# Peptides against a protein of PDB entry 3S8F, part 18

Target 1, 157 residues: chain A of PDB entry 3S8F
Amino acid sequence: VLTLFVAVPSLMTAFTVAASLEFAGRLRGGRGLFGWIRALPWDNPAFVAPVLGLLGFIPGGAGGIVNASFTLDYVVHNTAWVPGHFHLQVASLVTLTAMGSLYWLLPNLTGKPISDAQRRLGLAVVWLWFLGMMIMAVGLHWAGLLNVPRRAYIAQV
Target 2, 166 residues: chain B of PDB entry 3S8F
Amino acid sequence: DEHKAHKAILAYEKGWLAFSLAMLFVFIALIAYTLATHTAGVIPAGKLERVDPTTVRQEGPWADPAQAVVQTGPNQYTVYVLAFAFGYQPNPIEVPQGAEIVFKITSPDVIHGFHVEGTNINVEVLPGEVSTVRYTFKRPGEYRIICNQYCGLGHQNMFGTIVVKE

## One batch from the design tools (peptide; made by RFdiffusion4, then SolubleMPNN)

Design b1_p9_3_s4 (from b1_p9_3, 4 letters changed)
Fold by OpenDDE base, seed 1:
Parts: sequence; C-alpha cells; structure tokens
Structure b1_p9_3_s4 (fold): chain B 157 residues (1-157), chain C 166 residues (1-166), chain A 9 residues (1-9)
Amino acid sequence: as target 1 above (157 residues)
Amino acid sequence: as target 2 above (166 residues)
Amino acid sequence: AEALFQAVF
C-alpha cells in the first residue's frame, strides 16, 4: 500500500542534486535558465561520469516505481525488463560514479595530475560507456515488454 | 543584500519543486500507459494455497501425470503441473482450444519459473506453494514453457510444451 | 484515477 512512498525521498534527493548542479554552474559563471549547464566542467571525466550516471538513474528510478507496483510487476517480473532496470541503476549510476571517483582518486593518491591525453581518453570511455548502456537498457526494457524471459537463451519474439 | 539572496534562492527552489511535481505526473502517466497496454486479461492471484513438497510426487493431484488434466466443467479444465529439476510434468500438456484452463503449479524441489511463450503466463513456482494461473488458448499449436528462474545446472535446458488441440 | 490508485498502491 505504501510501497511507492519510497519514491518521495528519492525524488527529493534527485532534485536536490540537480539544484546543487545549478548552483555550481552559476558559481562558474553560467547565466540564464540553462546557461549554468554549459558552465559545468564537462571537460573533466571525474565530473562527467557521475553526472551521466545520474541521467541514467532517472529512467531507472521510473522503472523502480513500475517494479514496485503489484499489478505492473506481474507484467515485467522475470523478463528482460528486470536486468534492464538494474543495469541502469548499477551499471550506469554506481559504475560511472566509481569510474569518476577513480579519475579523482588516482591523481590524488599518486600526486601526479592526469595528462591531457588521459583526460580525453577518460571522457571517451565515460561517454561510450553511457551510450552503450543506454542502448542496452532500452533494448532490454523493450524486450521485457515483449515478454522475453530473463535467464533464458531463447525467446519466441 | 540578504533579502535579495533569499528571494533568489526561493525562486530556484520553487522552480525545482514545480519540475518535481511535473515529473511525478509523467511517472503516473507512464504507469497508466503500461496498465492500459500490457495488463489486459490479468487475473488477480487467489488466496495462498500450500502443499507439502516432500509428498507431492507420491500422493495428490500432482502424483500421476496421466491424470494431471482434469475436466471441471464445460470447456473448463484444471491442469496440475509439476516444475522440477529439470523439466515439467505432464509434458506435453494437452488442452483443447478455447477452453478455460486453470493451471495449478508447484515444485517438489527448488524454486522454478513457469513462463509460457506467446501468453501472459509467467509465475515463479515455490516448493510448498501452489501457483494458480487461468488462461484460455485462442490459437491451436505448441506453446513452449520456459524456466526463467535459476534452478541448477540444468536450468538452461528446462523446457516444457503445451499442445493446444482444435 | 481510483482504479489506477488501487493498481499501484
């Protein structure tokens, strides 16, 4: 009955994070309704990675609401929908956050800043990871709705 | 200066709150869409029915696969299905087209899945519990049963067949 | 709306 109430604090957290990003962008000189987005440090993989993770987490969170619904879970349970969901949650947000953390941690521990080449490579890795994850997630969710079973190598579709 | 700063912060807060509410409605709309397009024919689960998994093979309606399909009325059947490591019984399950079929599914060993391709039949089968699913096959032919819950080394090959006869 | 509410909650 109150299962979906868990979505309330999650949404509050999500939008608080978004607000924090806005303030950060504005502090960096961003102006206007959307100018703060461009002002964020998109040239830093340590920033880009977790932000892309957050973006992937949004549809994943929506899917979480679906999975928590008694009636809707009947439709999606043990289908490809489920791995689609947790790949957004784990392989997107958690993994990208971990990747971003490494881009900060390693230079900090070694005392050696990353080179420009390493920075560019890091950006490429993070963006490609995100793109691939989104393609896979969309495919899995779609397949799930088409009744493709989880944990099976065959499907009628 | 403090007053101006306070007003600015409040304005942005209100903006994000409004966005939050808008997204809430988007989520509700997505739920409604999913219900409208994918939940047609879904029948609510009945009361929890229990069975002893240690004796289900020896006695009761699941014991004899030759008697697993029981006609309960005109164009109405109950099928007692066992999901086990690693298969289903009876196999094949033979039912007539257009009949209302009540599947009573349980397991004598571990948790299995019961996913019927081409249908909305998809349940987990727990030892000690009876899963009940009602379905009417409108088209004759063969429908594959797939185990979609990992149940051991033979999980990937655990299949059954429902044969719908004209 | 009521049906949706009952389906979700």
Scores: peptide ipSAE 0.018, ipTM 0.807, DockQ to the pose 0.056
Fold by OpenDDE base, seed 5:
Structure b1_p9_3_s4 (fold): chain B 157 residues (1-157), chain C 166 residues (1-166), chain A 9 residues (1-9)
Amino acid sequence: as target 1 above (157 residues)
Amino acid sequence: as target 2 above (166 residues)
Amino acid sequence: AEALFQAVF
């Protein structure tokens, strides 16, 4: 019940953020249905990291609604599905947001901009993290649907 | 100017709201798909039943593992199972193939899991509460019971066995 | 992933 109560405000926030991103992209010269996405600063790890986190949060949020359903939770509860959900919400959104924050915060605190090499390395780290998290999350959700138990080192499959 | 920017923001918000509505239908479809493909044979929860975890080992239907399997009718059995740190009783649980089995599961100590491999039986076991699960084993053999709720130092080794006899 | 994005957009 609590999950469903917070789901609506969370969705509203998500779409508001998306609207803000679209507006920002269009201000940067993006046009058309998807041109605004390309116009966003994808060369900045401080931007890319939290955005990738938000993307991972979408299926995680949907999973939260599934977990809050009595009938559906019976299928997924205490299976590998649950840690899959956690990794999307925490290890994706929260962690990537923290990483992105550091890419902004440290240069501002030191007064020194990051080098181009550091920027490229940052982008590599963020994208690799996201890719790894998505692979793991998909695997865990799939395993959960195959009745792999949570908190057990062995499984039938 | 500020007016144009405000109007543009509203337009984008309306667009994303429309998109959100469309996605709502997608989510409903995904939920429906999940229900249709993965929730067959769901065992509904029974009525709340309470027991005293401090005395459940000494008196009542869980006290004697030798008396844990009770025939309640033709091809119907009730099995009183204790999940404890760190194991299950009785162990093994012996039941006939094709019989309707009602598991009455509780704990004398902490929260445990009761996950039977090869079945859809997967419930948490709370001290002071009786979990009721109904299942019919169609295939003979051994089914492993796994604790999937952390319960202490021996959690990883907490297993039981259900033996289904022909 | 970055390379794929750059290829598409």
Scores: peptide ipSAE 0.006, ipTM 0.771, DockQ to the pose 0.043
Fold by OpenDDE base, seed 3:
Structure b1_p9_3_s4 (fold): chain B 157 residues (1-157), chain C 166 residues (1-166), chain A 9 residues (1-9)
Amino acid sequence: as target 1 above (157 residues)
Amino acid sequence: as target 2 above (166 residues)
Amino acid sequence: AEALFQAVF
């Protein structure tokens, strides 16, 4: 079985990415325990999107460990908890990474740099997307813990 | 410069790896807490029980809905439930308040869900397998059974009822 | 502890 040990390589990979971000931030002049975060290019939607995806992936990954637990999965399986988990893993990380990739890819494909207006709009989109996904995911997880069923249009609670 | 950068990266990696390990223990602790507070003393430990889905309607304890509720002891019952496209049998399921109920649930056709609102009963029902759930209804009334596993075009309308009598 | 071990591992 050793279910939780499956998470170890994933965590190592995830936090290697975090280490890369820290290194990048420090190269950009960030100092101290948290100063490197501020130094990252938060004005670029191509950067912000996947980073927000990573942030959403953290609670999603924690939930993944819960879901992988045989006994705990009995509690949450086929409740609203499950789609909540998916919205963090797929609709947040994967989707935001794709969005971020597009913000880089399209200017490169067209040879035209993104305008300032487009940049600001892009930032608004990814932040609003993240906010919406977090609200939805928290709601779904909460509902799941209250035994709201998955794939049903009606619930007692 | 390359060596300096490499050393710095390694230091950051070590820090984050240590953090990841710490978080792993936090998650384990959270799992333990969840088990203690949200399982209501019910931990899945059922033995695999098989049944032939092609004959389950014709012979055996699931064949007659009128005989589905079997008293097995004082204040103890076994209920043989079929989940099928698109409903449950028997329906309603009538059981006494305060009795220990052992549900034996299987399917003659496809995979279904057996989710009883107001309870922690929530299992998938697979053809060829028997799902066993033990529960005691403390409150009288009607409890709705919901199929929470997609089973076809009529899935959304697949409901049952458990009537708990005083 | 044993229950936790069985649940997780």
Scores: peptide ipSAE 0.013, ipTM 0.796, DockQ to the pose 0.053
Fold by OpenDDE base, seed 2:
Structure b1_p9_3_s4 (fold): chain B 157 residues (1-157), chain C 166 residues (1-166), chain A 9 residues (1-9)
Amino acid sequence: as target 1 above (157 residues)
Amino acid sequence: as target 2 above (166 residues)
Amino acid sequence: AEALFQAVF
């Protein structure tokens, strides 16, 4: 009930954020249907991290609806599917947003910008984190659909 | 200038909201597809049933493992299973191939899982509640029951067996 | 929120 209650507002919020990003990209000189994406500040880990988190949240959000569905939850509950969902929601969206927030917060608190080396390292960390999370999440969801149990060290699939 | 900016933002928001609506239908379709492809013959059955976990071992259909398998009709059985720390009873559960089996599962102690490998039988077992699952085993052999809900120090070793006979 | 967005982007 709670999931379904917040599903629509969450989707509206997510796509409103996307609209804001499009507007920002166009203000930065992006043109065409997709050119605004390229115009966004992909060199800033404070931007990249939460955006990647949002991208991971898309399949995770869809999975949330699945998990809240009575019939489908019966299939996936307490399988590897569930931790796959959580890793998208928490370890992707929340964690990456937190990482990105630090790249904005620390320079503002200290009054000193991050060095170019720190920026590049931050980008590497964020992208590698996202990649790892996507591999793990896809694997866990796949395993869950193959009936691999959660909280068990052995499975016959 | 501010008004123009607001109007522009609103236009983008409307577009993305329309896209959002379209994506909802895509998600519904994906859910439908998932449902259609994951129908392994397990059907939750029955209404919510309650039992007293403090007496379930002493009286009632779960009290005697030797009488846990009850024939209820032609090629139909009800199996009364206890999930406890740390195992299942009866163990093994013996049922015939091709019979419709209704599992009635409860716990005398804490929450457990009832996950049958090779099937989509996968339910939580709560003290005071009866979990009901209907399944027909098409292939003979041994099916392992796994606890997939943490239930204590022996959780990882909590296994049972269903033996399907020809 | 809007001010924060403008500060970041």
Scores: peptide ipSAE 0.006, ipTM 0.759, DockQ to the pose 0.022

Design b1_p9_4_s1 (from b1_p9_4, 4 letters changed)
Fold by OpenDDE base, seed 1:
Structure b1_p9_4_s1 (fold): chain B 157 residues (1-157), chain C 166 residues (1-166), chain A 9 residues (1-9)
Amino acid sequence: as target 1 above (157 residues)
Amino acid sequence: as target 2 above (166 residues)
Amino acid sequence: VLPFLLAVA
């Protein structure tokens, strides 16, 4: 019981961020149940990157609950499932957040705004990164469910 | 404006918090459902058995690979397996098809993995502890044992074989 | 649900 209670603070944090996004979107003119999403600054890689990271973190977080379950962990432990999980957590959320932070930080530190070309390139980078991470993560989780071991270069499956 | 914005923020936060709690229960329910419908094949954890890793190679049931497979009853065997840097003993492990096999696995050195391809046997092997896994091989043939826990420079080459005889 | 709760506890 207490093991899964750890998920509560994590979910609270995640959805507090979501609440902030909703508020921001509504301030930007978004209306309705989903209209606020479209109103968010999707043309800014500094925004898009961490948001994509959050999206990857959702299934990763769900996987964390699975991994924390004694019985279910027996199924997935030391399989490709595990690296699938932490690639969503680290290589998606943390990495994309770091990338997004740089897109904000460097212009502020130098006093020079990013060019339109740099902005477009940044968007391409973060979206391609996210896509690649999702493909890899799905593959790893799938392989894990098929009992493909981690830390091994061969598998019978 | 400030007061209105504050109220709006609180409303959104409350909504999302409620959603977060709901999702938590959904996840718990999904896990519970999975366990309820897929209880077969899950081996409950037994009593923790301890051994001295410094002497396990010299004395006891793991000391002689030739005596590692012990028939404990009709169509029942216990196999004492050592996972070490970098291999398994005995190797191969020979067991009959259809027999109930109890694997008793430990390590004399570092943590290893014991993952048997084509089966649900997948445990970590800790020095000083005995991992117990029960399995019945329904199909004859060779089953590869893979170390899925990093154990040193030779980790990638650490394999064993279980030969299931008709 | 109860067995699950016990297993996760």
Scores: peptide ipSAE 0.014, ipTM 0.802, DockQ to the pose 0.036
Fold by OpenDDE base, seed 4:
Structure b1_p9_4_s1 (fold): chain B 157 residues (1-157), chain C 166 residues (1-166), chain A 9 residues (1-9)
Amino acid sequence: as target 1 above (157 residues)
Amino acid sequence: as target 2 above (166 residues)
Amino acid sequence: VLPFLLAVA
């Protein structure tokens, strides 16, 4: 019960972050229902990385509610579903946030801006990382629903 | 200005809150769907039953693998299973097709998994606790038991077999 | 341990 109550403030935080992104996008000249998204600084890996992390975190968070549910956890517990959840929460959100933080922190610590080449490389890295994590996570969740066990090298499917 | 920004933030927050409520219903629906489609045939007992792991091999219903399968009704059985490093007892577990089987699973040593391939039976086995799972095998054949909780160097080779007979 | 040893042998 207490664990499920934690879902409420977590969702509130998530939507507050989304609202902040919308506000930022509109301040940058974005208009309409979705125009604010395009107006966000997608050319900056320090921005893109944590945002991609958040995008991965959304299904991961939904999965967290499933995993915390007594009846649903019975279905997914110790299946490939759980590693899928971890890769969204840790390998996507935490890792991409760390990567994004470095793209911001290092230039500020050294006083030297990143070169255009470094910026482009950074964008490539975070997008490729996100793509790979999403493919793997979807596969793991799907396998988990098909009752593939975790921590085992053998399965029916 | 600050006033305009404040009003804009409030409007966006209201919109996202409404979206949040809608998503809650979606999640509830997905949960219901998952339960309806992926939990059929497995009924967890959910009772907190305790046992002494230090004596479970010496006395009680888990002590003799030859007596592990107990008929409790005309078409009902209780199977007392030990998960240990690194295997299951009894092995194989022999049960009739179509009978309601209540598995009582515990461990004398460390935490193990009890995942029955081809079924939705999947529980952790903790020393000192008895895991109870009710299941009816509709098809005869061999079902492999897989340990899905790391239990040591032999974890990857820890298998058992359930033989369902006609 | 014995089942493990047998499985590895």
Scores: peptide ipSAE 0.000, ipTM 0.773, DockQ to the pose 0.010
Fold by OpenDDE base, seed 3:
Structure b1_p9_4_s1 (fold): chain B 157 residues (1-157), chain C 166 residues (1-166), chain A 9 residues (1-9)
Amino acid sequence: as target 1 above (157 residues)
Amino acid sequence: as target 2 above (166 residues)
Amino acid sequence: VLPFLLAVA
């Protein structure tokens, strides 16, 4: 129970970010329980990338709680589950946040806005990245539950 | 205007915090469910047992591979296994089907893994510590041991075999 | 020791 309480500050932080997104969406004219989501700037890769990272972080965070459980960690430790967790936390949240930051930073540094073609390409990149990461992460977690070891080029199952 | 904005943000935060608490309970419930349904065969952590990695090859139960399998009772065996760069000793490990096997695993050099395919045996092996795993093989055949902890340039080729005899 | 030796070889 005490170990799980470690997740409380993290959840508070995560949902504070969510609250900020809701506020932003409502400022942009979104209404209702879900209308604020649609009002967010989904046409901007600088926004979409970190948001997709956050979405990947949700199951990753849940996995973190599992990994922190002594008994459950016995099941998943040094299996493909662990790389799956890493790819959700690092390769999704951190990487997509970095990518999104670049989509804002580069135009600011150059003093030139991104072209429409560049914007569309950026959107394609971050969505494809997210999709690929989700497929890989699900596969790795599944393999881990089937006791496929990490750091091995072969597996029985 | 700023005050109104702060009040609005606070309302949203309260909602999300409530959701957060609800999700926390969901996670706890899921963990409890997983423990109840998937841990029936999980071996609890054993007591800390220490050994000198510098002498483990020279003296003691790990020193002679020919004496590594010890019958400790009716249908009960203890197997003293060394994980080293880059292999396992003894190899193969021969045990009878249906017997309760207590593996006592240690390392003379670096940290290794001891992952037995087709089983729930999966432990890290630390020099100076003895890992204890209890398992009963219900099916005869060969079970591959895989090192799942990086231990050097030969890590990927570090395999062993457990032969379960009828 | 062996892993270290292999790394420098």
Scores: peptide ipSAE 0.005, ipTM 0.782, DockQ to the pose 0.011
Fold by OpenDDE base, seed 2:
Structure b1_p9_4_s1 (fold): chain B 157 residues (1-157), chain C 166 residues (1-166), chain A 9 residues (1-9)
Amino acid sequence: as target 1 above (157 residues)
Amino acid sequence: as target 2 above (166 residues)
Amino acid sequence: VLPFLLAVA
């Protein structure tokens, strides 16, 4: 019940954030239906990481609604589906947001900007992290739908 | 100019909110599709039932594994299963092919899982609560029961067997 | 209210 209670406000918040990103992109010179996306600061890991986290949160959020459904939860409960959901919500959204926050926080606290090498390394880290998490999450969700159990080392699939 | 900025932001927000609403319906459709394609064969049955886990081994329908399989009608059975550390009772569970089986599972000790491989039977078993699952086995053979809820040091080796007879 | 919300979560 709580999940469904917060689902609508969460969706509203998520799409409001998207609206803010569109506005920001257009202020940065982006035009057209999608041009504003390219205008966003994709060279900054402090921006990229949280955005990738949000992208991972989209299927994760949908999965949250699924997990909160009585009938669907009966199908997916204690299967590989569940850790798949967790890795999207925690290891993607929360972790990537934390990573991005560090790229903003540390320079501000120390008064020293990150070097170009550090910036490039940071971009590589967050993109690779996101890619790995998406591969794992897709695999876990797929396995879950095939009834691969959670907390078991064997399966008859 | 501040008013213009607010108006512009509002326009984007309205657009994205409209998109949000549309996506809500898409998600509902996807959920409906998933329900239609992945829930066949297993039906949650019965209302919440409570039992005393301290006496379930001594009294009641779970007490004697030889009496665990009860015919309740033509081609219809109820099976009273105990999930315990670390196994299932009775073991094996013998049922006929094509019969409607109502599993009533409970635990005398800690929380366990009841996951029947090759089926969509997958429920948690709580001490003091009876889990009820209805299923019809269409194929004869052996079906392994596994525990998918951590229940102690022997959790990984906690298995049972359902034997479906022709 | 909070305990109730936690119970139905």
Scores: peptide ipSAE 0.006, ipTM 0.754, DockQ to the pose 0.024

